Peptides against a protein of PDB entry 5JXT. Designs and how they scored, part 170

Target 1, 319 residues: chain A of PDB entry 5JXT
Amino acid sequence: SLLPKKEINVYIGMSEMQVKWYQKILEKDIDAVNGAGGKRESKTRLLNIVMQLRKCCNHPYLFEGAEPGPPYTTDEHLIYNAGKMVVLDKLLKRIQKQGSRVLIFSQMSRLLDILEDYCVFRGYKYCRIDGSTAHEDRIAAIDEYNKPGSDKFIFLLTTRAGGLGINLTTADIVILYDSDWNPQADLQAMDRAHRIGQTKQVVVYRFVTDNAIEEKVLERAAQKLRLDQLVIQQGRAQVAAKAAANKDELLSMIQHGAEKVFQTKGAFGTMAEKGSQLDDDDIDAILQAGETRTKELNARYEKLGIDDLQKFTSESAYE

## One batch from the design tools (peptide; made by RFdiffusion4, then SolubleMPNN)

Design b2_p22_3_s2 (from b2_p22_3, 9 letters changed)
Fold by OpenDDE base, seed 4:
Structure b2_p22_3_s2 (fold): chain B 319 residues (1-319), chain A 22 residues (1-22)
Amino acid sequence: as target 1 above (319 residues)
Amino acid sequence: MKPVSKLDETTKKAVEKIEEMF
């Protein structure tokens, strides 16, 4: 029988470089961040800020002129300048040591480019599929990854390209490097490994930049998922899941953690404390904290009814 | 290699907590 998947949110702070870029993004549009635009502030401007902040949470090199060079060479800077990459680098060593195989999902094809450079730099054999990958090349990549005795360790996918009903049950680990605004897209990505034909325990690691925009993206996705579940259970087809954040919700999401980001000099959380060496003891401490925070997050939304979730979307605009 | 010291505390703990699970 298919074992239930384990889902763990891995809360990750920002590298010193990410903090500096996050500050610059907020400072560039400070009037919009402070809500000074009021009703005149463009929803498009707020969406652009959210997209830049999400890029920063993923990797600083998603910005032009962020990569150190010339020469532009893949080196350890690719890892240490992004919080998620340092976590990923350690996690992948463990996953490989246990004889597991891993799917890595992102919303951003340009992040997959960085992950390809990383895979080459570490000597990880990989496959890739994104939104631009031709249908024939997608089939070839899937077949190469699923091949008996395949030496391909990693499959790099954009979340939506991986959603196309493909079977990747030859992997048992799923990393969501970022989250979709639609929680169903992430579930569909997980279900590429967590499907009939899987023989191992599927574990899903969701990377979440702590004290940043991604925490609010995750909360919003969890709220939506709970609402969708309750609507299905209660047969209330009329709850139009207004999937699109309003201006005030976008502003609240942008403001989340902004003060702490401006107050912080250097890196955030454990990246600031322990400097150069993550040990195995620190490593169990974040997955337990992540598992605890995941249980707390789920428990927060599991207790909410449809009417509570509709109110909570209005009250969370004032905290 | 720039040291892992340039990572924020939360990321560093996240790397640590991934290394302990394997």
Scores: peptide ipSAE 0.014, ipTM 0.376, DockQ to the pose 0.366; fails the geometry check
Fold by OpenDDE base, seed 5:
Structure b2_p22_3_s2 (fold): chain B 319 residues (1-319), chain A 22 residues (1-22)
Amino acid sequence: as target 1 above (319 residues)
Amino acid sequence: MKPVSKLDETTKKAVEKIEEMF
């Protein structure tokens, strides 16, 4: 029988460079961040800020002029300048040592470009599929990854490209490098490894930048998933309000952790203490803390009924 | 950062999809 998947949110501090870029993003649009734009602030402007903050949480080199150079060379700076890369680098070593194979999902094809550079730099053999990958090249990449005795350790995918019903049960580890706003897209990504034909325990690591916008993206995704589940269970198909994030919700997400980001000199959390010098015990501590916070997050939403979850989506509509 | 009008097509499509999702 297929074993149930284990899902762990991995909460990761920002690097010093990420904190500096996150501050610059907020400072550039400080009037919008402070809500001074009021009713005149465009939803599109807030969504742009959200996208820039999510880019920062993923990797600062997603910004033009962030990469050190010239010369532009892939080096250890690619890793230590992003908290997620520091954790990924240690986690991949562990995963490989265990004889596991890994799917890495992101929403951002440009992050996959950085992950390709990283794979080349570390000597990891990989496959890649994104939204631009031709159909024939997708088939070839899947076949190359799934073939018996494949030396391809990593499969890099955009979460959306993974949606095509692909079977990747030759991997047992899934890393969600970022989260989709639609939790069903992430579930569909996980189900590429967690499917009929899987023989191992599937483990899903969801990377979440701590004290940043990604916590609120995760919370909102978890709320939506719980609501969708309850709607299906109760037969109340009409209650799944595809309610667009309102301006106030977007503003609250942008503001989350902003004060602490402005007050912080240097990196966050374990990144401040050890930076790139994380050891196996530090990774175990991060995973244990993540497992605890994941249980607490799930337990918070499991107690909420449809009416409670609807209030959380509607109380932001009546002020 | 570029103004919203100068968002790259990828970011525009990402915003549009977030607007569709939200």
Scores: peptide ipSAE 0.005, ipTM 0.328, DockQ to the pose 0.020; fails the geometry check
Fold by OpenDDE base, seed 3:
Structure b2_p22_3_s2 (fold): chain B 319 residues (1-319), chain A 22 residues (1-22)
Amino acid sequence: as target 1 above (319 residues)
Amino acid sequence: MKPVSKLDETTKKAVEKIEEMF
């Protein structure tokens, strides 16, 4: 029988480089961040800030001129300059030692390029599929990954490209390196491994940058998912999908953790304490803390009715 | 960030996609 999937949010501090870039993003648009633009601030400008903050949470090298060089060589800096890469690097070693195989999903094809460089640098054999991958090449990559005795450890996928009905039940670990604004896209990604034909316990690790925009992206996604579940359960097809984030919601998301980011000299959380020197006990502590926060997050939304969820704006970080 | 008018075409398209998702 298919075991229920275990989903764990992995809350990860920013590296020192991420904090510096996050500060620069906020400072460059400080009037918009402070709401000083008022009614004149465009929704498009706020969405742009959100996109840059999400890029920063994924990897600083997604910005032009962020990568150290010349020379532009793949080295340990690719890992230690992004909190998610530090955790990923330790987690993948554990996953491999357990004889598991892993799907890594991202919204950003350019992050998959960084993950390819990482895979080459660590000697991990991988497959890749994104939005640009030809249909025949997708089939070939899936078949190469799924073949009996495949030496491919990692499958790199964009969340939406991986959502296209493919079967990857030869993997038992799913890493969501980032989250889709649509929680159904992430569920569809998980369901590539968590499907008929899976023989192992599927574990999903959702990476979330702590004290940053990604917590609010996750909260919004959880709200939407709970709303969708309640709509289905109550047969109320007329509950319009919560409209586009308004300007105030976008401002609240941008402002979340911004004060602490401005006050921070160096890295955040576990990245400040251990940096790239995480051990197995540090990973277990991060996973345990993440499992607790995941349960608390779910329990918060499970108590809310449809009317509450429709009215529920995430509390501003300043209340 | 650059003003929206000064964004690269990749960033503009990313914004448009987010605006469509919201």
Scores: peptide ipSAE 0.000, ipTM 0.317, DockQ to the pose 0.019
Fold by OpenDDE base, seed 2:
Structure b2_p22_3_s2 (fold): chain B 319 residues (1-319), chain A 22 residues (1-22)
Amino acid sequence: as target 1 above (319 residues)
Amino acid sequence: MKPVSKLDETTKKAVEKIEEMF
């Protein structure tokens, strides 16, 4: 029988470099961040800010001129300059030691390029599929990963490319390095490992940058998922409305944690205390805190009806 | 699942309002 998935949000602080780049993104568009553009501020400008902030949460080397060099060399700086990479590096060592195999999903193909460099640097054998991968190469990568006795530890996927009905039940760990705006895309990614033919307990780790834009992306995705569930429970079809955040919601998302980021000198949250020198006890504490916050988040949304979600969405537009 | 067309108007407006946020 297929065991239920265990899903854990892993809340991660920014590195010092991420905080500096996050500040620069906000400062560049400070008038838009402060709402000074009023009704004239374009939704496109706010979406661009959100996109840059999400890139920063993933890795600062997604920006031109962020990588140290020349020479451009893969080294420990690739890890310590991104909070998610520090946690990933420790988590992958644990996963490998347990004899597990892992799917890593991202929305950003350019982040998969960084993860390839990381895999080579750490000596992890991997497969990759993204939106540009040819159909034949996708089949070959899946077959190479799924073959009996495969030495491929990691599968790198873009979330949407992984959604194409593929079976990866030879992996038991799923890492969502970032979240889709559509929670169904992330569920479809998880269902690559959590499917008929899986023999292990599937564990899903969702990375979330703490006190940043990604918390609001997660809250929004959880609200949508709860709505989808309520619509299904009422025996109603999902309305496929255009999933486009309004301006006020985008502004609120951009403003979330911005003041605290501006006040921060150095790294943020858990990264401020130990930096890149996380031990196994620190990882256990992060996972335990994440499991608690995940339960609290789920319990918050499980209590909400359709009318409550409508009120919540109206109140959050006035705060 | 009942088709979207069979939602009551209150639920349609609810879904639309939430989906406009998504």
Scores: peptide ipSAE 0.000, ipTM 0.341, DockQ to the pose 0.009

Design b2_p22_3_s3 (from b2_p22_3, 7 letters changed)
Fold by OpenDDE base, seed 4:
Structure b2_p22_3_s3 (fold): chain B 319 residues (1-319), chain A 22 residues (1-22)
Amino acid sequence: as target 1 above (319 residues)
Amino acid sequence: MKPVSKLSEKTLEAVKKIEELF
């Protein structure tokens, strides 16, 4: 029988470089961050800020001129300049030692480019599929990954490209490097490994940059998922899926953690204490803290009814 | 006058705090 999947949110501090870039993004559009544009502030401008902040949470090298060089060479800087890469690097060593195989999902094909460079640098054998991958090349990559005795450890996928009903049950670990605005897209990604034919316990690690925009993206996704579940259970087909975030919701999301980001000199959390020198105990502490916060997050939304979730504005952002 | 949502006041407070950091 298929075992229930375990899902753990992994809350990760920003590197010093990410903090500096996050500050610069907020500073560049400070009037919009401050809501000084009022009704005149375009939803497009706020969506652009959210997109830049999400890029920063993923990797600072998603920005032009952020990568150190020339020479532009893959080195340890690719890892230590992004909190998610530091955690990923340690977690992948553990996963490999356990004889597990891993799917890594992102919303950003350009992040998969960075993850390819990382895989080459660490000597990890991988497959890749994104939105631009030809149909034949997708089949070939899936077959190469799923073949008996495949030496491919990692499969890199864009979340939406992985949604195409493919079977990747030869992997037992799923890393969501970032989250989709639609929680159903992430569930569909997890269901590539968590499907009929899986023989192992599937574990999903969802990376979340702590004290940043991604925490609010996750909260919004959890609210939507709970609402969708309750609508299905109650047969209330007329509950319009909450429309795309309004201007005030986007502004509140942009402002989340901004004060602490400006007050912080250097890195956040475990990144401030140990930087790239995370050990196995630090990873265990991060995973344990993540499991606790995941249970707390789920418990907050499980208690809410449809009417509460519909009315649930980001009022909880400052408690 | 549409009531300023509680969100708008908290947003304005967060704004002021961000402006005080520059």
Scores: peptide ipSAE 0.000, ipTM 0.356, DockQ to the pose 0.011
Fold by OpenDDE base, seed 5:
Structure b2_p22_3_s3 (fold): chain B 319 residues (1-319), chain A 22 residues (1-22)
Amino acid sequence: as target 1 above (319 residues)
Amino acid sequence: MKPVSKLSEKTLEAVKKIEELF
């Protein structure tokens, strides 16, 4: 029988470089961040800020002129300059040691470029599929990954490319390096490994930058997922509202953690204490804390009925 | 998924508001 998925949110502090870039993004648009633009602030401007903050949470080298150089060389700086990469680097060693294989999903093809450089630097054998990958190359990559005795450890995918009904049950670990706004896209990604033919316990690690915009992306995704579940359970039509976040919600998301980011000198949390020198005990502590916070987050939304979920969306509209 | 039954207007509005969050 297929075992249930184990899902763990992994809350990760920003590196010093991420904090500096996050501050610069907020400072560039400080009037919008402070709500001083009011009704005149364009939704497009707020969406652009959100996208820059999400890029920062993923990796600072997603910005022009952030990478150290010339010469541009792949080195340990690729890892220690992003909190998610520090945790990923330790977690992948553990995953490999246990004889597991891993799918890594991101929304950003440019982050997969960084992850390719990382895989080459660490000597990890990988496959890649994104939205631009030709159909024949997708088939070839899937077949190369799934073949008996494949030496491919990592599959790098954009979450959108993972949606194409592919079977990757030869992997038992899923890393969501970032979250989709639509939790169904992430579920569809997980279901590439968690499908008929899987023989192992599937574990999903969702990376979340702590005290940053990604916590609010996660909360909103969890809220939507709970609503979708309640709508299905009640036998009611799934309304596919394509509606995008309102201005006040985008502003609230941008403001989340902003004060702490401005007050912070250096890195956040475990990244401030250990930086790139995380050990196995530090990873266990991060995973345990993540498991606790994941249970708390789920328990918060499991208690909410449809009417309560309606109030949460209305209270954020009346403040 | 295909709609199985009619949502109440109140539930449709809640779904719409939460989907407006995305």
Scores: peptide ipSAE 0.000, ipTM 0.293, DockQ to the pose 0.010
Fold by OpenDDE base, seed 1:
Structure b2_p22_3_s3 (fold): chain B 319 residues (1-319), chain A 22 residues (1-22)
Amino acid sequence: as target 1 above (319 residues)
Amino acid sequence: MKPVSKLSEKTLEAVKKIEELF
């Protein structure tokens, strides 16, 4: 029998470099961030800010001139300059030691490029599929990964490319490096490993940059998922799922954690003092905290009715 | 010594728990 998947949100703080770039993004558009543009502020401008902030949460090297060089060399800086990479690097070592295999999903093909460089640097054998991958190459990559005794540890996928109904049940771990605005896209990605033919407990780690835009992306995705479930259950076809965030919702999302980011000197939180020497005890404290926060997040939306979810504008950017 | 990137406490904590669970 297929075991229920375990989903854990892994809340990750920004590196010092990410904080600096996040500040720079907010400062560049500070009038928009402060809502000074009022009703005249372009929705497109706010969407662009959201996209830059999401890039920052993923990796600062997604920005031109962020990578140290020339010479451009893959080194430990690729890992330490992004909070998610530091967590990923530790997590992958453990996953490998357990004899598990992992799917890593992102919305950003350019992040997969960084993850390829990382895989090469760490000596991880991998497969890759994105939106540009030819059909034949997709089949070849899937077959290579699924081959009995495959030496491919990691499969790198864009979340949408993974949506094609492919079977990757030879992996038991799923890492969502980032989240889609549509929670169904992430579910479809998880269902590549969590499918008929899976023999192991599927565990899904969702990386979420703490005190940043990604928390609000996650909340909106959870809200939408609950709304979709209730619409199906109640047969209310007329509940227009608010398809796109309005300006005020986008502004609230941009403002979330912005003050704390501006106040932060260096990396986010107390390990700004201890550096990258994480012992095994400190990771157990955040997966447990992540598991708790995941349950709390789900419980918050499970109690809401359709009318509540429709009225639920993600409240204050300062909550 | 390459500057050990100052990771956030929460990132550093998230890395330790992963190393203990597995």
Scores: peptide ipSAE 0.006, ipTM 0.316, DockQ to the pose 0.393; fails the geometry check
Fold by OpenDDE base, seed 2:
Structure b2_p22_3_s3 (fold): chain B 319 residues (1-319), chain A 22 residues (1-22)
Amino acid sequence: as target 1 above (319 residues)
Amino acid sequence: MKPVSKLSEKTLEAVKKIEELF
């Protein structure tokens, strides 16, 4: 029988470089961040800020001129300059040692390019599929990954490309490097490994940058998933949960953690304490804390009715 | 195929529109 998947949010601090770039993004549009533009601020401008902040949470090298060089060389700086890469690097070593195989999902094909460079640098054999991958090359990559005795450890996928009904039950670990605005896209990605034919316990690690916009992306996704579940259960197809964030919701998401980011001169959380020198005990502590916070987050939304979830404005960025 | 909720489709459309803006 297929075991229930385990889902763990992994809360990760920003590196010093990420904090500097996050500050720079907020400063560039400070009037919009402070709500000084009022009703005149375009929803498009706020969406642009949100996407730059999400890029920063993924990797600072997603910005032009962020990578150190010339010469541009793949080295340890690719890892220590992004909190998610520091945790990923330790987690992948553990996953490999356990004889597990891993799917890594991102919304950003350009992050998959960084992850390819990382895989080459660490000597990890991988497959890749994104939105641009030809149909024949997708089949070839899936077959190469799924073949008996495949030496391919990692499969790199864009979350949407992974949604295309693919069977990847030869992997038992799923890493969501970032989250989709639609929680159903992430569920569809997880269902590539968590399907009939899976023989192992599927574990899903969702990376979330702590004290940043990604917490609010996650909260919004959890709220929406609960609303979708309640709508299905109650047969009330008419509860049009807001498909897209409004301006005030986007502004609240941008403002979340912004003050603390401006006050910070270095890295955040575990990245401030240990930097790239995380050990196995630090990873266990991060995973245990993440499991606790995941249970708390789920329990918060499970207690809410449809009307409560519709009225639930994300707590103000000042509480 | 689990029916994608109409809400999920509208969200996929909203996300597509966001991606078209970048």
Scores: peptide ipSAE 0.000, ipTM 0.252, DockQ to the pose 0.014

